Peptides against a protein of PDB entry 3C2G. Designs and how they scored, part 9

Target 1, 209 residues: chain A of PDB entry 3C2G
Amino acid sequence: IRTFDLLGLLLHDSDAIDGFVRSDGVGAITTVVQYPNNDLIRAGCKLLLQVSDAKALAKTPLENILPFLLRLIEIHPDDEVIYSGTGFLSNVVAHKQHVKDIAIRSNAIFLLHTIISKYPRLDELTDAPKRNRVCEIICNCLRTLNNFLMMWIPTPNGETKTAGPNEKQQVCKFIEIDILKKLMSCLSCEGMDTPGLLELRSTILRSFI

## One batch from the design tools (peptide; aimed at target 1 L49 H95 N140 R143)

Design b1_p10_8_s3 (made by RFdiffusion4, then SolubleMPNN; from b1_p10_8, 6 letters changed)
Fold by OpenDDE base, seed 1:
Structure b1_p10_8_s3 (fold): chain B 209 residues (1-209), chain A 10 residues (1-10)
Amino acid sequence: as target 1 above (209 residues)
Amino acid sequence: PEELGAARRP
């Protein structure tokens, strides 16, 4: 716990964060969070989120790390862990085709749908901190999905990867009325990236036209 | 269309 708090206090500089990641810092965190201590898991996942935009992640082997994190956010009951883990996932797959491929092979698309589906509607949450946290988790999941969908959107030059039949079926679940209502409810939350959510909505809809 | 980076560092 204290070590991750210390690292979180020291890692404000982008070069320091990049140095930590180059030194297998992500691998070290993922090793430590395998212990059955919820406070340790929470602190470790928070630190993962804090380093998730590091340039060095493009050169980091994630074949073992990413499947482990996906399993963690599938089963862990703590919203803070889910928030940090889905935030890390959305950043780490951004602009990294090989990382997207690892995530997709590890059933990430279906997992994102499962996470969104587990949370109640925001209008059923009276506690503002809880409502905001749930909104942020949903947004992290949808942002991650957007980053996957960008691979399959036709470019004017006609070179696009085709989604497999399973991936297409899993993506189709995100046009369910419940998912769309949850996305729309997030637009009413203060401090959310409303333009980004609107772009995501457009991307999701275009993926089915 | 730009890829959406995750939320800013807390």
Scores: peptide ipSAE 0.207, ipTM 0.838, DockQ to the pose 0.531
OpenDDE base, seeds 2, 3, 4, 5: peptide ipSAE 0.058, 0.211, 0.202, 0.184; ipTM 0.742, 0.836, 0.821, 0.819; seeds 3, 4 fail the geometry check

Design b1_p10_8_s4 (made by RFdiffusion4, then SolubleMPNN; from b1_p10_8, 5 letters changed)
Fold by OpenDDE base, seed 2:
Parts: sequence; C-alpha cells; structure tokens
Structure b1_p10_8_s4 (fold): chain B 209 residues (1-209), chain A 10 residues (1-10)
Amino acid sequence: as target 1 above (209 residues)
Amino acid sequence: MEELGAALPP
C-alpha cells in the first residue's frame, strides 16, 4: 500500500510514467494485485489507472495482463477497483488496435455489459458519492465500447474492419432498454461530460442499425 | 468521431 502511494507520487509526469511502463511496471503491479488483499488491490488498480495513458503501453505485451485485469473487474465487489480497472481498460485500448483485439478476444464487450447491468439506475441511488462513482464506471464502460465501435466505422479511405457475428450480437445488448435507461440516467449526474455521453449514445445506436 | 482516450483528469 504505502509503496503504491509513493510510486503514485513519483509518477507525476509523462516521462516518469513512460519510464515506469518501459521497466515492466504494469507487470509488477499486476503481480502484486494477485494477493488476496483488497487494500492492495485497490491501491494497485489506482496506480494502473494513473499509468493507463502512457505511450509506452503501445509497446508493452498486454496478452497476459489484460485478461487478468478483465477477470479482476468481473469478480471484484469494490467499486473503486471496478472504476480503476474500467478506466485502465478505456485508456489502454484507445488508439491501440492490437490491444482492442486482445480485449475483444478476452470477452471485454460482454464484460462491459455485465458491469453496467449489475448497477441500479443512477436515479435510484440516493448517496451522491456512490451515484457519481457508478456513473464514472458506466462512462468508462461506454467509452471503452465506443473505442471498439470505432474499429468498425468506415474510414474516409473506405477501409473497414467488419465486426464478426459474435461481436455484433454482444454490441446489440447495449441497445437493451435497461442499458439505455442506465445510460440516460448518467446524463443527469452533476459534473459528467453530458455532450460526450450523448455522442457515445449516438455511436452505440448508429453502429449496428 | 474521435476515440475517447484519457478518462483521467490531468
């Protein structure tokens, strides 16, 4: 715990973060969060989130790390772990086709649906800190989904990767009325990027109609 | 439509 807090303080700039990632820092964190200690898991996932935008991650082998993290956020009960893990996933797949492919093969699309499905509607949450954290988790999931959908949107050059039948079926679950109601409830949360959530909604609805 | 990278506040 104190070591992750100290590392988080030392990783204050992009060069330090990239240096840590190049030194297998992500692999080191993922090794430590395998211990059955919730405070250690929380601190490790928070540090993963802090380094998740590192340019060096484009050259980091994530084939073992990403499936492990996906399994962790599937089963872990702590919203802080889920927040950090879904935030890491969202950032690490951004602009990285090979990482998107690892995530999709690791059932990430279905996992994102499962995570959104387990939470109540935000209007049913009276506790403002809990409501905001759940909103952030849902937003991380939807942003990750958007980054997957972007692979299947035609480029100006006419090059398009086609989604497979399984990926299409998994994405179609995000147009379920319960998921749409949860997405719509996020638009009413204070301090959220309402324009970004509306764009995400439009992307989800257009990508498979 | 841009890829939404960086969910972290700076």
Scores: peptide ipSAE 0.025, ipTM 0.555, DockQ to the pose 0.466
OpenDDE base, seeds 1, 3, 4, 5: peptide ipSAE 0.022, 0.015, 0.010, 0.024; ipTM 0.545, 0.532, 0.509, 0.565

## One batch from the design tools (peptide; aimed at target 1 D53 H95)

Design b1_p11_1 (made by RFdiffusion4)
Pose (drawn by RFdiffusion4):
Structure b1_p11_1 (pose): chain A 208 residues (1-190, 192-209), chain P 11 residues (1-11)
Amino acid sequence: IRTFDLLGLLLHDSDAIDGFVRSDGVGAITTVVQYPNNDLIRAGCKLLLQVSDAKALAKTPLENILPFLLRLIEIHPDDEVIYSGTGFLSNVVAHKQHVKDIAIRSNAIFLLHTIISKYPRLDELTDAPKRNRVCEIICNCLRTLNNFLMMWIPTPNGETKTAGPNEKQQVCKFIEIDILKKLMSCLSCEMDTPGLLELRSTILRSFI
Amino acid sequence: REPEKLTEDLP
């Protein structure tokens, strides 16, 4: 845990996190967090979140790491882990088609739907720290969804990609009534929460 | 350090 904390302090900028990724740091973190201990898992995922915007992640073999992390997000009961995992997912798929492909094959879009649906409305959360966390989690999920939807929107540049039935059923779950009600309620609930502004802006983008 | 939040541009 202290090693994770120290690496977190050392990796101050882009060159450092890229150096870490080129040294197989992401693979190392994911291997270590297979140990069943929550403090260790929380610490490893915090560091993964920190290095998630690395451009070197375009070169790292993610065929095994990514499905493992999606499974972890699916079953781990604590919000800090969910926060870190979905934050990492939103950055790791960004600008990387083959990485989006890995995520789709592992049902990443279906998982975003499940993560958003499990939380009550933001007005039903009393403690401010927890409400802000759920708010950032939903925001992470919808940012990930938006990085996927770009593939299938007609671009005059000429890269009109066709969605397979697998991608179609996952994306179409986001027009089911239950999640629309929840998403529209985040847009209008009445809530002093620092992450609310970015969340509402991201929701509008998801509908667009 | 806080990572940059990455979002792709709209067509």

Design b1_p11_1_s1 (made by RFdiffusion4, then SolubleMPNN; from b1_p11_1, 7 letters changed)
Fold by OpenDDE base, seed 2:
Structure b1_p11_1_s1 (fold): chain B 209 residues (1-209), chain A 11 residues (1-11)
Amino acid sequence: as target 1 above (209 residues)
Amino acid sequence: MKAKVLEEPLP
């Protein structure tokens, strides 16, 4: 615990973060969060989120790390772990086709739908800290979905990847009325990326309707 | 809060 807090206090600049990632810091954290200690898992996943935008991740092998993290956020009951893990996922897949391909092969699209589906409506959450955390998790899932959908948008150069039939079916589940209601409820939460959520809504509607 | 990376729509 104190070691991850110390690392979090040292990793304030991009060069220190890139140095940590180049030294297999993501692999080291992933090894440590395999222990059945919730405080250690929470601290480790928070540190993963803190390094998730590192440029050095483009050169990091994620074939073992990413499927492990996906399984962790599927089964772990702690919203702080889910928040950190979905935040890491959204950032690590961004601008990295290879990482998107690993995530998709590991059923990430379906997992994102499952995570959004398990939470109640935000209007049913009376506790403001809990409501805000649930909203942030939903936003992290939807951001990750946006970053996947970007692969299937035509580029000006005419190169378009086509989504496979399974990926299309999994994405179509995000047009379900209950998912759309949760997306709309997140737009009413203070401090959320409302522009990004509106963009995602537009992207989903344009890509599949 | 660390910046959350959204891919911008391709122009």
Scores: peptide ipSAE 0.067, ipTM 0.745, DockQ to the pose 0.523
OpenDDE base, seeds 1, 3, 4, 5: peptide ipSAE 0.024, 0.044, 0.027, 0.025; ipTM 0.646, 0.726, 0.623, 0.654

Design b1_p11_1_s2 (made by RFdiffusion4, then SolubleMPNN; from b1_p11_1, 7 letters changed)
Fold by OpenDDE base, seed 2:
Structure b1_p11_1_s2 (fold): chain B 209 residues (1-209), chain A 11 residues (1-11)
Amino acid sequence: as target 1 above (209 residues)
Amino acid sequence: MKAKVLLEPLP
């Protein structure tokens, strides 16, 4: 715990973060969060989120790390772990085709739907801290979905990957009325990236038109 | 530091 807090205090610049990631820091954290200690898991996943935008992640092997983190965020009951894990997932897949391919093969699209589906409507949450955390989790899931959908949008240069039939079926679940209502409820939450959620809504709609 | 949100822009 104190070691992760100390690392979080040292990782204030991009060069220190990249240095940590190049030293297999992500592998070290994922090894430590395998212990059944919720405070350790929470602190480790928070540190993963803090390094999730590192440029060095493009050169980091994630084949063992990413499926482990997907299983952790599938089963873990703590919203702080889910928040950090889905935030890490959204950033780590961004601009990295090989990482997207690992995540998709590990059922990430279906997991994102499952995570959004398990939470109540935001209007049913009276506790403002809980409501905001649930909204941030839904936003992280939807951001991850956006970064996946970007692979299948035609570029001006004519290079298009086609989604497989399974990926298409999993993506089609995000147009369910319950999911769309949860997306719309996130637009009413204070301090959310409303422009990013509107862009995501536009990406989702364009992927089905 | 809060991690930067990485969204891929629409083409």
Scores: peptide ipSAE 0.181, ipTM 0.810, DockQ to the pose 0.706
OpenDDE base, seeds 1, 3, 4, 5: peptide ipSAE 0.024, 0.022, 0.020, 0.027; ipTM 0.597, 0.608, 0.549, 0.640

Design b1_p11_1_s3 (made by RFdiffusion4, then SolubleMPNN; from b1_p11_1, 6 letters changed)
Fold by OpenDDE base, seed 4:
Structure b1_p11_1_s3 (fold): chain B 209 residues (1-209), chain A 11 residues (1-11)
Amino acid sequence: as target 1 above (209 residues)
Amino acid sequence: YKPRVLLEPLP
């Protein structure tokens, strides 16, 4: 716990973060969070989120790390673990085709739908901190989905990857009325990435047209 | 979409 908090305080510099990632820091965190301690898992996932935009992650093999993190998020009902883990996932898959492919093969699309589906409607949450955290989790899931969908949108000048039949079927679940209502409810939350949610809405529409 | 690290503000 204190070690991860100290690392979190020291990792405000992008070069320090990049140095940590180059030294297999992500692998070290994922090893440590295998211990069945909820506070350790929370702190480790928070540190993963803090390093999740590091440039060195583009050169880090994530074949063992991503499936482990996805499994961790799947089995932990903890909002802080889910928040940090979905935040990490959303950042590491951004603009990295190989990382997207690992996440998709590890059933990430289905997991994201499952996460969003398990949370109550934001209008049923009276506690503002809990409501905001749930909104952030939904936003992280939807941002990750946007990063996946963007691979399959035809560009005027490029070979577009086609989504497989399973991926298409999993993506179709996000047009369920409950999921769409949760997306719309996130637009009403203060401090949310409204431009990103509007981009996702446009991406969803373009993926089904 | 650009990665957005949600850094908690430093205390």
Scores: peptide ipSAE 0.028, ipTM 0.657, DockQ to the pose 0.091
OpenDDE base, seeds 1, 2, 3, 5: peptide ipSAE 0.025, 0.027, 0.028, 0.025; ipTM 0.657, 0.659, 0.652, 0.618; seed 3 fails the geometry check

Design b1_p11_1_s4 (made by RFdiffusion4, then SolubleMPNN; from b1_p11_1, 6 letters changed)
Fold by OpenDDE base, seed 4:
Structure b1_p11_1_s4 (fold): chain B 209 residues (1-209), chain A 11 residues (1-11)
Amino acid sequence: as target 1 above (209 residues)
Amino acid sequence: MVPKVLLEPLP
C-alpha cells in the first residue's frame, strides 16, 4: 500500500512513468494485486490508472496483464477498483489495435455492459461524490466502447476490420434503452468528458444506422 | 431504427 502511494508520488513526469513501464512496472503491480487485500488492490489499480497513458505501454506485452485486470474488475465490487480498472482499459486500448484485439478476446465488451448495467440511475444517487464516481465509471466504459466501435467504421480508404458475429452481438447490448439513458445522463454531468461521450453518440449512430 | 433517446437534444 504505502509503496504504491510512494511510487505514485515519484511518477509525476512522462519519462519516469515510461521508465517504470519499461522496467515491467505494470507486471510488478499485477503480481502484487493477486494478493486478496482490498486496500492493496485499490492502491495497485490506482497506480495502473496513473501509468495507463504511458507511451511505453505500446511496447509492453499485455496478453497476460489485460485478461487478469479484466477478471479483477469482474469479481471485485469496489467502485475505486472498477474506476481505476476501466480507466486503465480505456487508456491502454486507445490508438493500439493489438490491445483492442486482446481486450475483445478477453470478453471486455460484455464486461463493460455488465458494469454499466449493475449501477443505478444517476438520478437515484443523492450523494454527489458517489454519483460522480459512478458517472466516471460509466464514461470509462463508454469511452472504451467507442475505441472498439471505431475499428469497424469505414475509413475513407475503404480499409475496415469487420466485427465478427460474436463482437456484433456483444455490441448490440449497448443499444439497450437503459444503457442509452445512462449515456445521456452522463452527458448532463458537470466535469465529464462531454466531447468523448458526444463522439460515442456519433459512433453509435454511424454503426447502427 | 435509430433509438430516439440518441436523437434527443442535449440538455
Scores: peptide ipSAE 0.079, ipTM 0.777, DockQ to the pose 0.033
OpenDDE base, seeds 1, 2, 3, 5: peptide ipSAE 0.053, 0.042, 0.049, 0.069; ipTM 0.760, 0.762, 0.768, 0.774

Design b1_p11_2 (made by RFdiffusion4)
Pose (drawn by RFdiffusion4):
Structure b1_p11_2 (pose): chain A 208 residues (1-190, 192-209), chain P 11 residues (1-11)
Amino acid sequence: IRTFDLLGLLLHDSDAIDGFVRSDGVGAITTVVQYPNNDLIRAGCKLLLQVSDAKALAKTPLENILPFLLRLIEIHPDDEVIYSGTGFLSNVVAHKQHVKDIAIRSNAIFLLHTIISKYPRLDELTDAPKRNRVCEIICNCLRTLNNFLMMWIPTPNGETKTAGPNEKQQVCKFIEIDILKKLMSCLSCEMDTPGLLELRSTILRSFI
Amino acid sequence: LSEQLTPVTRP
């Protein structure tokens, strides 16, 4: 845990996190967090979140790491882990088609739907720290969804990709009534929460 | 449109 904390302090900028990724740091973190201990898991995922915007992640073999992290997000009961995992997912799929492909094959879009649907409306959360966390979680999920949807929107540049039935059923779940009600309620609930502005902006983009 | 990033905290 202290090693994770120290690496977190050392990796202050882009060059440092890229150096860490080129040294197989992401693979090392994911291997270690297989140990069943929540403090260790929370610490490893915090560091993964920190290095998630690394451009070197375009070169790292993610065929095994990414499905493992999606499974972790699916079953781990604590919000800090979910926060870190979905934050990492939002950045790691960004600008990387082959990584989006890995995520789709592992049902990443279906998982985003499940993560958003499990939480009550933001007006039903009393403690401010927890409400802000659910808010940032939902925001991470929708950002990840937005990084996927770009593939299938007609671009005059000429890269009109066709969605397979697998991608179609996952994306279409986001027009089911239950999630639309929840998403529209985040847009209008009445809520002093620092993450609310960015959440509402991201929701509008998801509908667009 | 441009793709989105989730912000991260660093020292």

Design b1_p11_2_s1 (made by RFdiffusion4, then SolubleMPNN; from b1_p11_2, 5 letters changed)
Fold by OpenDDE base, seed 1:
Structure b1_p11_2_s1 (fold): chain B 209 residues (1-209), chain A 11 residues (1-11)
Amino acid sequence: as target 1 above (209 residues)
Amino acid sequence: MEELLAPVERP
């Protein structure tokens, strides 16, 4: 716990973050969070989110790390773990085709849908901090989906990967009325990236045209 | 269309 908090306090500089990631810092965190301690898992996942935009992640082998993290967020029903883990996932797959492929093979699309589906409607949450955290989790899941969908959208250059039949079926679940209502509810939350959520909505809709 | 990044809070 204290070590991750200390690392979080030291990692204010982008070069320090890149240095940590180049030294297999992500692998070190994932090793430590295998210990069955919820506070340690929370602190480790928070630190993962804090380094999730590091340039050095493009050169980090994630074949073992990413499936482990996906399993961690699947089995730990903790909002802080899910928030940090889905935030890390969205950032680590961004602009990295190889990492997207690892996540998709590890059933990430289905997991994202499962996470969104398990949370209550935002209008049923009376506690503002809890409501905001749930909204942020939904946004992280949908942002990750956006980043996956970008692989299958035709580019002007004609080179587009085709989604497999299983991926297409899993993506189709995100047009369910319950999911769309949750997305729309997130647009009404204060402090949310409304332009980003609108872009996501457009990307989802375009994937079905 | 752009890829989206999660907000990162650093102390």
Scores: peptide ipSAE 0.569, ipTM 0.946, DockQ to the pose 0.689
OpenDDE base, seeds 2, 3, 4, 5: peptide ipSAE 0.562, 0.565, 0.554, 0.078; ipTM 0.945, 0.946, 0.944, 0.722

Design b1_p11_2_s2 (made by RFdiffusion4, then SolubleMPNN; from b1_p11_2, 5 letters changed)
Fold by OpenDDE base, seed 1:
Structure b1_p11_2_s2 (fold): chain B 209 residues (1-209), chain A 11 residues (1-11)
Amino acid sequence: as target 1 above (209 residues)
Amino acid sequence: SEELLAPVERP
């Protein structure tokens, strides 16, 4: 725990973060969080989020790391782990087709839907910190979905990958009324990236046109 | 359309 906190203090700029990632820092974190300690897992996932925008991630092998993280999120019913993990996921897949492919092969789309589905409606949460954290998790999931969907949106002059039948079916679940209501509820939360959520809504709608 | 990034909080 203290070690990850210390690393977080040291990783205050992009160059330091890139240096950590180039030295297999992500692999080191994933090794440490394999120990059955919830506090350690929380701290490790938080550190993953803190380095999730590193340029060096584009050169990092993630074939073993991503499936492990997805499994970790699946089996740990901890809001902090889920928040950090989904945040990391959204950032690590961004602008990286190869990484998107790894995540999708590891059933990331289904997992994202499962995560959103398990949380209550935001209007049922009276505790503001809890409500905000749940909203942030939902946003992280939907942002990750947005980043996946971008590769399947037809462009006038570009080659577009086609989603497989299973992926298409899993994506279709996100137009369920419950999911849409949760998306809309996030737009009403203070401190949220409202423009980003609107972009996500547009991306989802375009995926079904 | 743009890809979206999660906010990162650093100390």
Scores: peptide ipSAE 0.584, ipTM 0.948, DockQ to the pose 0.716
OpenDDE base, seeds 2, 3, 4, 5: peptide ipSAE 0.583, 0.581, 0.582, 0.582; ipTM 0.948, 0.948, 0.948, 0.948; seed 4 fails the geometry check

Design b1_p11_2_s3 (made by RFdiffusion4, then SolubleMPNN; from b1_p11_2, 6 letters changed)
Fold by OpenDDE base, seed 2:
Structure b1_p11_2_s3 (fold): chain B 209 residues (1-209), chain A 11 residues (1-11)
Amino acid sequence: as target 1 above (209 residues)
Amino acid sequence: MEELYAPVERP
């Protein structure tokens, strides 16, 4: 715990973050969070989120790390772990096709749907801290979905990857009325990335039209 | 269309 807090204080600039990632810092964190301690898992996943936008991740092999993290999020009921893990997932797949492919093969699309489906509607949550954290989790899931959908949208250069039949079926679950209502509820939350949620809405519309 | 990043809290 204290070690991760100290590392978090040292990782305040892009060069320090990139240096940590180049030194297999992500692999080190994932090794440590295999210990069954909730506070350690929370601190480790928070540190993963803190380094998740590092440029050095483009050169980091994630074939063993991503399936482990996805499994951790799947089995761990902790909102802080889910928040950090889904945030990490969103950032590591951004602009990295090979990482998107690993995540998709590891059933990430279905997991994102499962996470969103687990939480009640935001209007049913009276506790403001809980409501905000749930909104942030849903937003992280939806940002990750946006980054996946971006692969299957035609570029001006005419190169488009086609989603497989399984991926299409899993993506189609996100146009269910209950999921769309949760997306819309996130737009009403204060302090949320409303522009990002509007971009996701645009991406969804372009993917199904 | 842009790919989206999650907010990262840094000290």
Scores: peptide ipSAE 0.436, ipTM 0.918, DockQ to the pose 0.718
OpenDDE base, seeds 1, 3, 4, 5: peptide ipSAE 0.209, 0.431, 0.023, 0.012; ipTM 0.841, 0.916, 0.617, 0.532

Design b1_p11_2_s4 (made by RFdiffusion4, then SolubleMPNN; from b1_p11_2, 5 letters changed)
Fold by OpenDDE base, seed 4:
Structure b1_p11_2_s4 (fold): chain B 209 residues (1-209), chain A 11 residues (1-11)
Amino acid sequence: as target 1 above (209 residues)
Amino acid sequence: PEELLAPVERP
């Protein structure tokens, strides 16, 4: 726990973050979070989020790491773990087609839908910190979906990967009215990146036209 | 359309 916090304090420089990732730091974290300690899992997932934008992740083999993290998020009903894990997922798949493919094969799209579906409506949450955290989780899930959808958007060059039938079916679940309402509710949360959420909304809507 | 990144809070 304290070691991860200490590492987080040292990771102020992008080069240091890249150095950590190049040294199999993500693998080290995932090894440590295999121990059944909730505080350790929280700290490890937080550290994963903190390094999730590292350029070195594009060169990191994630074939074993990513399925493990998806499973961890699936089985651990902890908001902090889910927040950090979905945040990591959104960033690690960004601009990395091979990582998107690993995530999708590992049922990430369905998992994201499941996460959003399990959370109550934001209007039912009276505690502002809890409401904001839930909103952030929903945003992380939808951002991850956005990043997946981007690979199926036609490029000007006409080369587009086509979503498989399973992926299409999983994506179609996000047009459910309850999911859309939760997205809209997130736009009213204080301290949220409203422009980013509006862009996400636009991308989602465009993907279903 | 752009890919979106999660905010990362660094201490």
Scores: peptide ipSAE 0.590, ipTM 0.948, DockQ to the pose 0.718
OpenDDE base, seeds 1, 2, 3, 5: peptide ipSAE 0.582, 0.586, 0.587, 0.585; ipTM 0.947, 0.948, 0.947, 0.947

Design b1_p11_3 (made by RFdiffusion4)
Pose (drawn by RFdiffusion4):
Structure b1_p11_3 (pose): chain A 208 residues (1-190, 192-209), chain P 11 residues (1-11)
Amino acid sequence: IRTFDLLGLLLHDSDAIDGFVRSDGVGAITTVVQYPNNDLIRAGCKLLLQVSDAKALAKTPLENILPFLLRLIEIHPDDEVIYSGTGFLSNVVAHKQHVKDIAIRSNAIFLLHTIISKYPRLDELTDAPKRNRVCEIICNCLRTLNNFLMMWIPTPNGETKTAGPNEKQQVCKFIEIDILKKLMSCLSCEMDTPGLLELRSTILRSFI
Amino acid sequence: REPEKLEEHFP
């Protein structure tokens, strides 16, 4: 845990996190967090979140790491882990088609739907720290969804990709009535939460 | 350090 904390302090900028990724740091973190201990898992995922915007992640073999992290997000009961995992997912798929492909084959879009749906409305959360966390979590999920949807919107540049039935059923779950009600309620609930502004802006983009 | 939040946009 202290090693994770120290690496977190050392990796101050882009060059440092890229150096860590080129040294197989992401693979090392994911291997270590297989140990069943929540403090260790929380610490490893915090560091993964920190290095998630690395451009070197375009070169790292993610065929095994990514499905493992999606499974972890799916079953781990604590919000800090969900926060870190979904934050990492939104950055790691960004600008990387083959990584989006890995995520789709592992049902990443279906998982975003499940993560968003499990939380009550933001007005039903009393403690401010927790409400802000659920808000950032939903925000992470929708950012990830938006990084996927770009593939299938007609671009005059000429890269009109066709969605397979697998991608279609996952994306179409986001027009089911239950999640639309929840998403529209985040847009209008009445809530002093620092992450609310970014969340509402991201929701509008998801609908667009 | 906090990571940059990455998004994709249309030109």

Design b1_p11_3_s1 (made by RFdiffusion4, then SolubleMPNN; from b1_p11_3, 7 letters changed)
Fold by OpenDDE base, seed 3:
Structure b1_p11_3_s1 (fold): chain B 209 residues (1-209), chain A 11 residues (1-11)
Amino acid sequence: as target 1 above (209 residues)
Amino acid sequence: YKPKILSEELP
């Protein structure tokens, strides 16, 4: 715990973050969070999120790390773990086709749907901190999904990858009325990427229906 | 299309 807190404090510097990642820091975190300690898992996932935009991650193999993280998010009902993990996922897939492919092969699309589906409606959440955290998680999931969908959007001048039939089917689940309602409820939360959520909604509706 | 990065305010 204190070690991750210390690392978190030291990782305010982008060079320190990059140095940590270059030293296989992401692998070290994933090793440590294998121990069944919730506080350790929370701290480790938070640290993953903090380093998730590091330039050195471009050179870090994520073939083992990403499936592990996805499984961790699947198993742990902890909002902080889910927040950090989905945040990490959204960031690492943003600029890297290869990482998107790993995530998709690791059933990330279905997991994102599952996460959103498990949370109550935001209107049922009276506690503002909890409601905001749930909004953030949903937003992270949807941002990640949007990053996937962008791979399959036809460009006027380029060969676009087509989504496989399974991926298409999994994406189609996001048009379920309950998912759409949760998406819409997140638009009312302050600090949310409202334009991005609206874009995602449009992308889902246009590309898969 | 620029993929979006989650900006966390580091506490």
Scores: peptide ipSAE 0.240, ipTM 0.834, DockQ to the pose 0.136
OpenDDE base, seeds 1, 2, 4, 5: peptide ipSAE 0.086, 0.223, 0.224, 0.089; ipTM 0.766, 0.826, 0.823, 0.759; seed 1 fails the geometry check

